# Ledger of designs, part 154: peptides against a protein of PDB entry 3C2G

Target 1, 209 residues: chain A of PDB entry 3C2G
Amino acid sequence: IRTFDLLGLLLHDSDAIDGFVRSDGVGAITTVVQYPNNDLIRAGCKLLLQVSDAKALAKTPLENILPFLLRLIEIHPDDEVIYSGTGFLSNVVAHKQHVKDIAIRSNAIFLLHTIISKYPRLDELTDAPKRNRVCEIICNCLRTLNNFLMMWIPTPNGETKTAGPNEKQQVCKFIEIDILKKLMSCLSCEGMDTPGLLELRSTILRSFI

## One batch from the design tools (peptide; made by RFdiffusion4, then SolubleMPNN)

Design b2_p28_4_s3 (from b2_p28_4, 18 letters changed)
Fold by OpenDDE base, seed 1:
Structure b2_p28_4_s3 (fold): chain B 209 residues (1-209), chain A 28 residues (1-28)
Amino acid sequence: as target 1 above (209 residues)
Amino acid sequence: SELEELKKKVLAEYEENGPQDELAPVKR
């Protein structure tokens, strides 16, 4: 625990972060957080979030790391772990087709829906710290989903992949009435990327239905 | 239906320029 906090303080610049990641730092953290200690898991996931924007992640083997992290955020009850884990996921998949493919094969799209679905509507949360944290988690999920969807949207100069039938079905779950109502409740949240949320929903409706 | 009205609302709010770009990593 204290080691992760100290390490996080030392990883204050991009070169240090990249050096840590190149030294299999992400693998080291994921090994440690396999122990059933909630404080250790929380601290480790927070550190993962802190290094999640590292350029060195493009060269890091994630075949074992991502499925483990996805399973962790599926089952762990702590919102701080979910926040850190979804934040890491949103950053690590950005601009990395091979990482997106690993996550999608590991049922990430469905998991993102599950995570959003387990929380109340934001207007039902009276505790401001809890509401803000839930808002941030939903934002992380939506950012991740957007980055997945961009693989299947035709670009004027790019090769577009076609979403498989399972992926298409999983994406379509985000336009069901209950999930849409929940996402609409996020529009009033100060920390929500409202334009991005609206754009994401519009993209799903226009391109996947 | 309620869903159809919500879909219409969402589509009406869609920006004329097409889908958004991929979201770059955010510093945490």
Scores: peptide ipSAE 0.268, ipTM 0.716, DockQ to the pose 0.250
Fold by OpenDDE base, seed 4:
Structure b2_p28_4_s3 (fold): chain B 209 residues (1-209), chain A 28 residues (1-28)
Amino acid sequence: as target 1 above (209 residues)
Amino acid sequence: SELEELKKKVLAEYEENGPQDELAPVKR
């Protein structure tokens, strides 16, 4: 815990963050968070989030790290872990086709659906800190999903990959009535990524049905 | 409402331009 807090204090600029990542800092964090200590897991995931925009991640093998993080998010019903983990996921897959593929193969689409589905409707959350945290988690999920979908959207300038049957099925779960009701409840929340929500829905309806 | 106007704008932009470019990582 204290070590991660100290590391967070040292990682104030992009060069320091890149240096940490180049030194296998992400691997080091993932090793430490294997210990069954909730405070340690929270601190480690928070530090992962802090370094998740590092350019050096494009050169970091994530084949072992990303599946581990996804599993960690799956088994820890902790909003702080989920927030940090989904935030890390959203950032690490951005502009990285290979990382998107690792995440998708590791059942990330289904996991994101599970995360959104498990939370109450935002309009039913009276506790503002809790509501805001859940909103942020959903925004992280939406950004990640939209980044995944972009791999399969035809662009005027090139051939796009076709989503496999399993991926298509997983994506189509986000247009089911229960999840739509949940997502629509987010529109009343201040700070909600409304464009991202509408983009997700529109993309699924246009390209996956 | 402001929300309905935003929805219409986003949908219009999406229909006209297609999906938005991939967002850069958020600095956190």
Scores: peptide ipSAE 0.289, ipTM 0.660, DockQ to the pose 0.362
Fold by OpenDDE base, seed 2:
Structure b2_p28_4_s3 (fold): chain B 209 residues (1-209), chain A 28 residues (1-28)
Amino acid sequence: as target 1 above (209 residues)
Amino acid sequence: SELEELKKKVLAEYEENGPQDELAPVKR
């Protein structure tokens, strides 16, 4: 625990973060969080989030890391773990097709839907810190979905990949009224990236046009 | 439907503005 906190303090700039990732830091964290200690898992996932935007992740083999993290998020009820894990996922798949493919093969789309579905409506949460954290988790899930959907949106200059039938079916679950309501609820939350959520809404809708 | 009208608006915006970029990383 203390080690992760100390590492978090040292990993405050992009160069340090990139150096850590190049040194298999993500693999090291993933190894440590395999120990069934909630505090350790929380601290490790938080550190993963902190390094999740590292450029070096494009060169890091994630074939074992991503499935493990997805499983960890699936089985761990801790909002902090889910927040950090979904945040990591959203960042690590961004602009990295091979990472998106690993995540999708590991049922990430379905997991994102499951996570969003498990949380109550934000208007039912009276505790502001809890409400904000849940909103952030939903936003992370939707951000990750956006990053997946962007693969299948036609660009003016190229052949677009087509989503497989299973992926399309899983994506279709996000246009369910309950999911859309949760998205709209996030748009009303203070401190949320409203422009990003609007882009997500646009991306979701475009995926079904 | 309201959803179809929203889709039409989004499509029109898409045709005008083109594809959007992926979302920025989650803040640290």
Scores: peptide ipSAE 0.161, ipTM 0.627, DockQ to the pose 0.322
Fold by OpenDDE base, seed 5:
Structure b2_p28_4_s3 (fold): chain B 209 residues (1-209), chain A 28 residues (1-28)
Amino acid sequence: as target 1 above (209 residues)
Amino acid sequence: SELEELKKKVLAEYEENGPQDELAPVKR
């Protein structure tokens, strides 16, 4: 716990963060958070979030790290772990086709649907800190989803991959009425990624139906 | 505010089967 907090203080610039990642720092954190200690898991996931924008991650093998993190988010009900984990996921998949593929094969699309679906409507949350944290989690999910969908969107100059039947089915779950009602409730939150919400819906309707 | 205008637009589009146009990627 204290070690991760101290490391977070030392990782204050991009070069230090890249140095940590190049030294297998992400693997080291992942090893430590395998111990069944909630405080340790929280601290480790927070540190993962802090280094999640590192350029060195493009050269880091994530085949063992991402499935583990996704499983951790799936089984842990802690909002702080989910926030940090979805934040890490959203950053690490950005502009990295190979990393998106690992996450998708590890059932990330369905997991993100489950995460959004388990929370109450934001307009029903009276506790402001809780509401804001849930809002941030949903924003992380939206960003991750939009990054996934970009793989299958025709670009004027790019090779277009087609989504498989299973991926298409998982994506289409985000236009069901119950999840749409929850997503609409997010508009009451000042910190909501409203452009990301629009992008998700428009992309699904245009390219997946 | 720009945010309130965007919220209003989203709500209107959700009522009318959602937006059809793809947006540019969210820059972070």
Scores: peptide ipSAE 0.129, ipTM 0.541, DockQ to the pose 0.094

Design b2_p28_4_s4 (from b2_p28_4, 17 letters changed)
Fold by OpenDDE base, seed 4:
Order: C-alpha cells, then structure tokens, then sequence
Structure b2_p28_4_s4 (fold): chain B 209 residues (1-209), chain A 28 residues (1-28)
C-alpha cells in the first residue's frame, strides 16, 4: 500500500510516468493487484489511473492486462476501484485503435453498460461524496464509450470502420431511457465537465443516426 | 418525442460541424 502511494508521489511529470510504463510498470501493478487484498487493489488501481495517459502505453502489450482489469472492475464492490479502473480504461483506449480492439473483444462495451446499470439514480443518493463518486464512475464509463464510438463515426476525409452487429446491439443499450436519465443527471453535478458530457451525448446519439 | 427532437438537433449539428475529437483524459 505505502509503496504504491510513494510511487504515485514520485510520478509528477510525464517523463517519469512514461519511464515507469516503459519499464513494464503497468504489468507490475496488475501482478500485485491479483492478490486478494482490497487495500492493495485500491492503491494499485489508483496508480493505474495516474499513469493511464502515458504515451508509452501505445507500445505496451495490453492483451493480458486489459482483460484482467475488465474482470476486476466487473466483480469488485469498491467504488474507488471502479472509479480508478474505468478512468484507466477511458484513457488507455483513447487514440489507440489496437487497444480499443482488445477492450471490445473483451466485452468492454457490455461491461460499461452493466456498471452504469448497477448504480442508482443520482437524485436518490443523499450523501454528496457518494453521489459525486457515482457520477464520476458513470462519466468514466460514458467517456470510454465515446472513445469507442468515435472510431465508427464517418469522417469527411477518412475510411470509417463499421461496427459489427454485436457491437451495434451493445451500443444500442446506451440509448435506453434509464441510461439517458443517468447521463443527464451527471450534467447537474457540481465540478463535472459539462461541455464534455454534452459532447458525449452528441456522440452517442450520432451513433444511431 | 423529446428524444427525437434531440436526435434532430444532433444530426443538424453533425451536418454543420462534422465529427468531434475524442474527449480529454480523465484528470489524475
């Protein structure tokens, strides 16, 4: 626990983070969080989030790491783990088609929907810290979905990949009224990136046009 | 429906502005 916290304190700049990732730091963290210790899992996932925007991740083999993380997020009950894990996922798939493909093959789209569906409406949460954390988790899931959807949106000058029938069906689950209500409720949360959430809403809806 | 009206607005925005970029990374 203290080791991950200390390591996080040392990773203040992009070069240090990139160096850690190039040294298989993500693999090392994922190895440690395989132990059934909730404190280690929480600290490890937080550290994953902190390094999740590293450029070196584009050259890191993630074929074993991503499926493991997705499984962890699926089963772990701690909101802090879910927050960190979904945040990591959203960042690691960004601008990396090969990573998106690994995540999608590992049923990531369905998992994102499952996570959002497990949480109550934000207006039903009276505890402000809990409400904010749930909102952040939902936002991380939707951000990840946005990054997936962007690869299927036609560009004026580019060849667009077409989503397979299974992916299309899974994406269609996000336009269910309950999911849309949860997205809209996040727009009312203080400190949230409202412009980003509006963009996400637009991207989701455009995927069905 | 409200959803259909929103879809029409989004479609119009897409026609005018084209595709958007991916979202910025989640803050550390």
Amino acid sequence: as target 1 above (209 residues)
Amino acid sequence: SELEELKEKVLKDYEENGPQDELAPVKR
Scores: peptide ipSAE 0.262, ipTM 0.706, DockQ to the pose 0.337
Fold by OpenDDE base, seed 2:
Structure b2_p28_4_s4 (fold): chain B 209 residues (1-209), chain A 28 residues (1-28)
Amino acid sequence: as target 1 above (209 residues)
Amino acid sequence: SELEELKEKVLKDYEENGPQDELAPVKR
């Protein structure tokens, strides 16, 4: 725990973060968080989030790491772990087709839906910190979905990959009214990336045009 | 429906502006 906190203090600039990732720091964290210690898992996932935007992740083998983290966030009851894990996922798949492919093969799209679905409506949460954290988790999930969907949106100058039938089916679950309501509820939360959420809404809708 | 109207607006925006980039990283 203290080690992760210390590492977090040291990893505050992009170069340090990149250096850590190049040194298999993500693998090291994921090894440590395999132990059944919730405090350690929380701290480790938080650190993962902190390094999740590292450019070095594009060259990091994630074939074993990502499926493990997906399973962790699927089952772990701690919202802080879910927040960090979904945040990590959203960042790590960004602009990395091969990472998106690993995530999708590991049923990430369905997992995102599952995570969003397990949380109550934000209006039912009276505890403001809890509500905000849940909102952030939902946003992270939707951000990840956006990053997946962007792969299948036609670009003016390029060949667009088509989603497979299974992926299409999983994506279709996000246009369920309950999911859309949760997306809209996130727009009402203070401090959220409203432009990003609006873009997500646009991306989702474009995927079904 | 409101959803169809929204889709039309989004489609129009897409036709005019094309696809946007992926979302920015989650804040640390």
Scores: peptide ipSAE 0.193, ipTM 0.629, DockQ to the pose 0.347
Fold by OpenDDE base, seed 1:
Structure b2_p28_4_s4 (fold): chain B 209 residues (1-209), chain A 28 residues (1-28)
Amino acid sequence: as target 1 above (209 residues)
Amino acid sequence: SELEELKEKVLKDYEENGPQDELAPVKR
């Protein structure tokens, strides 16, 4: 626990973060969070989130790391772990086709839907800290989904792949009215990137219209 | 339907703002 806190303080610039990642720092954290200690898991996932925008991740083998993280956020009950894990996922898949492929093969699309579905509507949450955290988790999931969907949406400058039939079926679940309402409810959360959420909404629906 | 109204709203937003790009990593 204390080690991760210290590392978080030391990793204050991009070069230090990249150095940590190049030294298999993500693998090291992933090893530690395999222990049945919730405090370690929380601290480790938080550190993963802190380094998740590192450029060095593009050169990091994630074939073993990413499926493990997906399983962790599938089963762990702590919102802080889910927040950190989904945040890491959203960043690590960005602009990295290989990482997207690993995540999708590991059932990430279905998992994102499961995570969003397990939380109540934000208007049903009276506790502001809890509501904000849930909103952030939903945003992380939708951000991840956006970056997946961009592979299959024709763009003037990009090669488009065709989604497999299973992936298409899983993506269709995100246009359900309850999911869309949760997305829209995030727009009312204080401190959220409202323009970004509008973009996410547009991308999701564009994939089907 | 509520869903159709939401789709229409999103379509309008898309027409106004154009195609979306992939989201860059968020600094954490």
Scores: peptide ipSAE 0.286, ipTM 0.714, DockQ to the pose 0.305
Fold by OpenDDE base, seed 5:
Structure b2_p28_4_s4 (fold): chain B 209 residues (1-209), chain A 28 residues (1-28)
Amino acid sequence: as target 1 above (209 residues)
Amino acid sequence: SELEELKEKVLKDYEENGPQDELAPVKR
């Protein structure tokens, strides 16, 4: 527990974070969070989030790491773990096609929908800290989806990847009224990135044009 | 429907501004 907190304090600049990742730091954290200790899992996932924007991740083999993390966030009951894990996922897939491919093959799109669906409506949550954390989790899921959908939106240069039929079916689930209502409800949450949420909405809708 | 109106607005925005970049990373 204290070790990950200490590492987080030491990894305060981009070069240090990149050095940690190049030294297989993500693999090391992933090894530790495989133990059935919730405190270690929480601390480890938080540290993963802290290093999740490292440039060195583009050169890191994630074939074993991503499927493990996806399973963890599917089953773990702690919102802090889910927040950190979905945040890591959104960041690690960004601008990295090969990482997106690994995640999609590991059923990430469906999992994102499952996570969003598990939480109640934000208006049903009376505890403000809980409501805000749930909103952030939903946003992390939708951000990850946004990064996937961007692969299938035509570029001005005519490069168009087409989603497979299974991916299309999974993406269609995000147009469910309950999902859209949750997205809209997040716009009213304090401290949320409203421009980002609007972009998420835009990307989702563009994927169906 | 509200959804169709929103789709039209998004389409217009896309035609005017093109595709957007991926979102900035979360650091919290």
Scores: peptide ipSAE 0.263, ipTM 0.675, DockQ to the pose 0.334; fails the geometry check

Design b2_p28_5_s1 (from b2_p28_5, 12 letters changed)
Fold by OpenDDE base, seed 5:
Structure b2_p28_5_s1 (fold): chain B 209 residues (1-209), chain A 28 residues (1-28)
Amino acid sequence: as target 1 above (209 residues)
Amino acid sequence: DLLKLIEEILKKQEELRKRAAEEQEESL
C-alpha cells in the first residue's frame, strides 16, 4: 500500500511514467493486487490509472493484464476500484487496435453493460460525492464503448473491420432500454463529459446506420 | 426506430443540461 503511494508521488512526469512502464511496472502492480487486500487493490488500481496514458504501454503486452483487471472490476463492489479500472481500460484501448481486440474477446462490452446496470439512476443518488463518482464511472464506460464502436465505422480508405456475431450481441445488450434510461440521467448531472456522450451518440448512429 | 429514439432523448437531455447550467450561472 505505502509503496504504491510513494510510487504515485515519484511518477510525476511522462519520462518517469514511461520508465516505470518499460520496467514492467504494470505487470508488477497486477501481481501485487492479486492478494486479497482491499486497500492494496484500491492503491494498485489508482496507480494503474495514473500510468494508463503512457506511450510505453503501446509496447507492453496486455494479454495477461487486461483480462485480469476486467475480472477484478467485475467481482469487486468498490466504486474506487471500478473508477480506476474503467479509467485504465478507457485509456489503454484508445488508439490501440490490438488492445481493443483483447478487451472485446474478454467480454468487455458486456462488462460495461453490467457495471452501468449495477448503479441506480443518478437522480436517485442524494450524496453528491457518490453521485459524481458514479457519473465518472459511467463516463469511463461510455468512452470505452465509443472506442470499440469506432473500429467498425467505415474509413475513407475503404478498409472496414466488420463486427463479429458475438460483438454485435454484446453491443445489443449494452443498448438495452433500461441502460439507455440510466445514461440519459447522466446528461443532466453536473460535471459529466457531455461532449463524450455526444461523441458516443454520433458513433452509434454512424455504426448502425 | 431505436436510433431515432436515442437521438431524440439525447437531444432533450442536452437541452435540459444547458438550461440547468445557465440557471446556475445566473444564481452566482
Scores: peptide ipSAE 0.014, ipTM 0.308, DockQ to the pose 0.019; fails the geometry check
Fold by OpenDDE base, seed 2:
Structure b2_p28_5_s1 (fold): chain B 209 residues (1-209), chain A 28 residues (1-28)
Amino acid sequence: as target 1 above (209 residues)
Amino acid sequence: DLLKLIEEILKKQEELRKRAAEEQEESL
C-alpha cells in the first residue's frame, strides 16, 4: 500500500509515467491487485488510473490486463475501485482500435451496462461526494461506450468496422429506458463532463439513426 | 517477489532520473 502511494508521488510527470509503463509497471500493479486486500486493490487501481494516459501503453500488451481489470470491476463493490478501473478503461481504449477490440471481446460493453444499472439515480443520492463519485463512474462508462460506438460510425474515408451481432446486442442494452434516464440525470449534474456526455448522445444518435 | 519488483522499478526510475539530470548538467 505505502509503496503504491510512493509510486503515485513519483509518477507526477509524463516521462516518469512512461518509464514506469515501459518497465511493465501495469503488469506489476495487476499482479499486486490479485491479492484479496481491499486497500491494496484501491491503491493499485488508483495507480492504474494515473498511468492510463501514458503513451507507452500503446506498446504495452493489454490482452492479459484488460480481462483481469474488467473482472475485478465486476466483482468488487467499491466505488473507488470502479471509478479507477472504469477511468483506466476509458483512457486505454481511446484512439486504440486493438485495445477496443480486446475490451469488447472481454464483454466490456455488457459490464458497463451492469455498472450503470447497479447505481441509483443521481437524484436519489443525497450525499454530494457519493453522488459526484457515482456520476464520474457513469461518465467513465459512457466515455468508454462512446469510444466503442465511434468505431462503427462511417469515417469520411469510407472505412467502417461493422459491429458484430453480439456487440449490437450489448449496445442495445444502453438504449433501455432506465439506462437512458440515468444518462440524462448525469447531463443535469453540474460539474460533469457535459461535452463528453453530449458527444455520446450525438454518437448514439448517429449509431442508431 | 512483488515488493522486490516494485523496488526494482523505483530504483530504475531513480537511476534514470539521476542520469537525465547528470546529462543535463554536463550539457550546460
Scores: peptide ipSAE 0.018, ipTM 0.407, DockQ to the pose 0.030
Fold by OpenDDE base, seed 1:
Structure b2_p28_5_s1 (fold): chain B 209 residues (1-209), chain A 28 residues (1-28)
Amino acid sequence: as target 1 above (209 residues)
Amino acid sequence: DLLKLIEEILKKQEELRKRAAEEQEESL
């Protein structure tokens, strides 16, 4: 625990973060979070989130790391772990087709739907810190979904990948009224990127027109 | 420097894992 806190303090600049990632720091964290210690898992996932935008991650194999993280999020009923893990996922899949493919093969679409479905409506959460954390988790899930949907939207100048039949069926679950209501409820959260959430909603809806 | 720190962390974690396994074997 204290060691991850110390690492977090040292990893404030982009060069240090890239150095850590090039040194298999992500693999090191994933090894450490295999221990059944909730505080260690929280600290490790938080550190993963902190390094998730590192340029060096584009050169890091994630084939063994990403399935493990997805499984960890699936089995660990902790909002801080889910927040950090979904944040990491959303950042690492951004602009990386190979990472998107790994995530999809690792059942990420279904997991994202499960996570969003697990949480109550934001209007039912009276505690502001809890409500904001749940909103951030939902936003991370939806941002990840948006990154997947962008692969299947026809572009005038690009080869459009076709989603498999299973992926199409799983994606269709995100147009359920309850999922859309949760997305809309995030627009009422303080400190959220309202324009970004509206763009995300538009992309989700356009994928089904 | 960061590599050495990571290696030290991993080494300490492996030592903790080994001790925990030894304590479980002694309890049988």
Scores: peptide ipSAE 0.017, ipTM 0.359, DockQ to the pose 0.018
Fold by OpenDDE base, seed 3:
Structure b2_p28_5_s1 (fold): chain B 209 residues (1-209), chain A 28 residues (1-28)
Amino acid sequence: as target 1 above (209 residues)
Amino acid sequence: DLLKLIEEILKKQEELRKRAAEEQEESL
């Protein structure tokens, strides 16, 4: 725990973060968070989030790491773990087609639907810190969804990857009206990812309307 | 209707943006 806190303090610049990632730091964290210690899991996932935008991740094999993290988020009933994990997911899939494909094959779209589905409406959450954390989780989910949907939007050159039937079904679940209402409820929270919602809106319009 | 929901989202975003601008003006 203290080691991850110290690492989090030291990994404040891009060069240090890239150095950590190049030294298999992500693999090291994922190994450590396999121990059944909630505080360790929280600290490790938070550190993963901190390094999730590192340039060095483009050269890091995520085939084993990403499915593990998705499973951890699925089974761990901790908002801090879910926040960090969905944040990591949203960052690592950005601009990386191969990572998007790994995530989708690992049932990420359905998991994101499940995550949003398990939370109550944000207006029903009386505890402001809890409400804000849930809002951030939902924002991480929508950013990730946006990144997935962008794969299936025609490029100016007319090249388009088509979603498979399973991916289409998973996406249709995510864009259910009740799920979208929960996304809309984030607008009642301070610190909402307004840019993310605007991007998602634009992507939904281009993909489904 | 998904279009109607998107319109509601956009409206609420604009309302939030206005409130945030008003709060910034009050803080100056």
Scores: peptide ipSAE 0.018, ipTM 0.342, DockQ to the pose 0.022

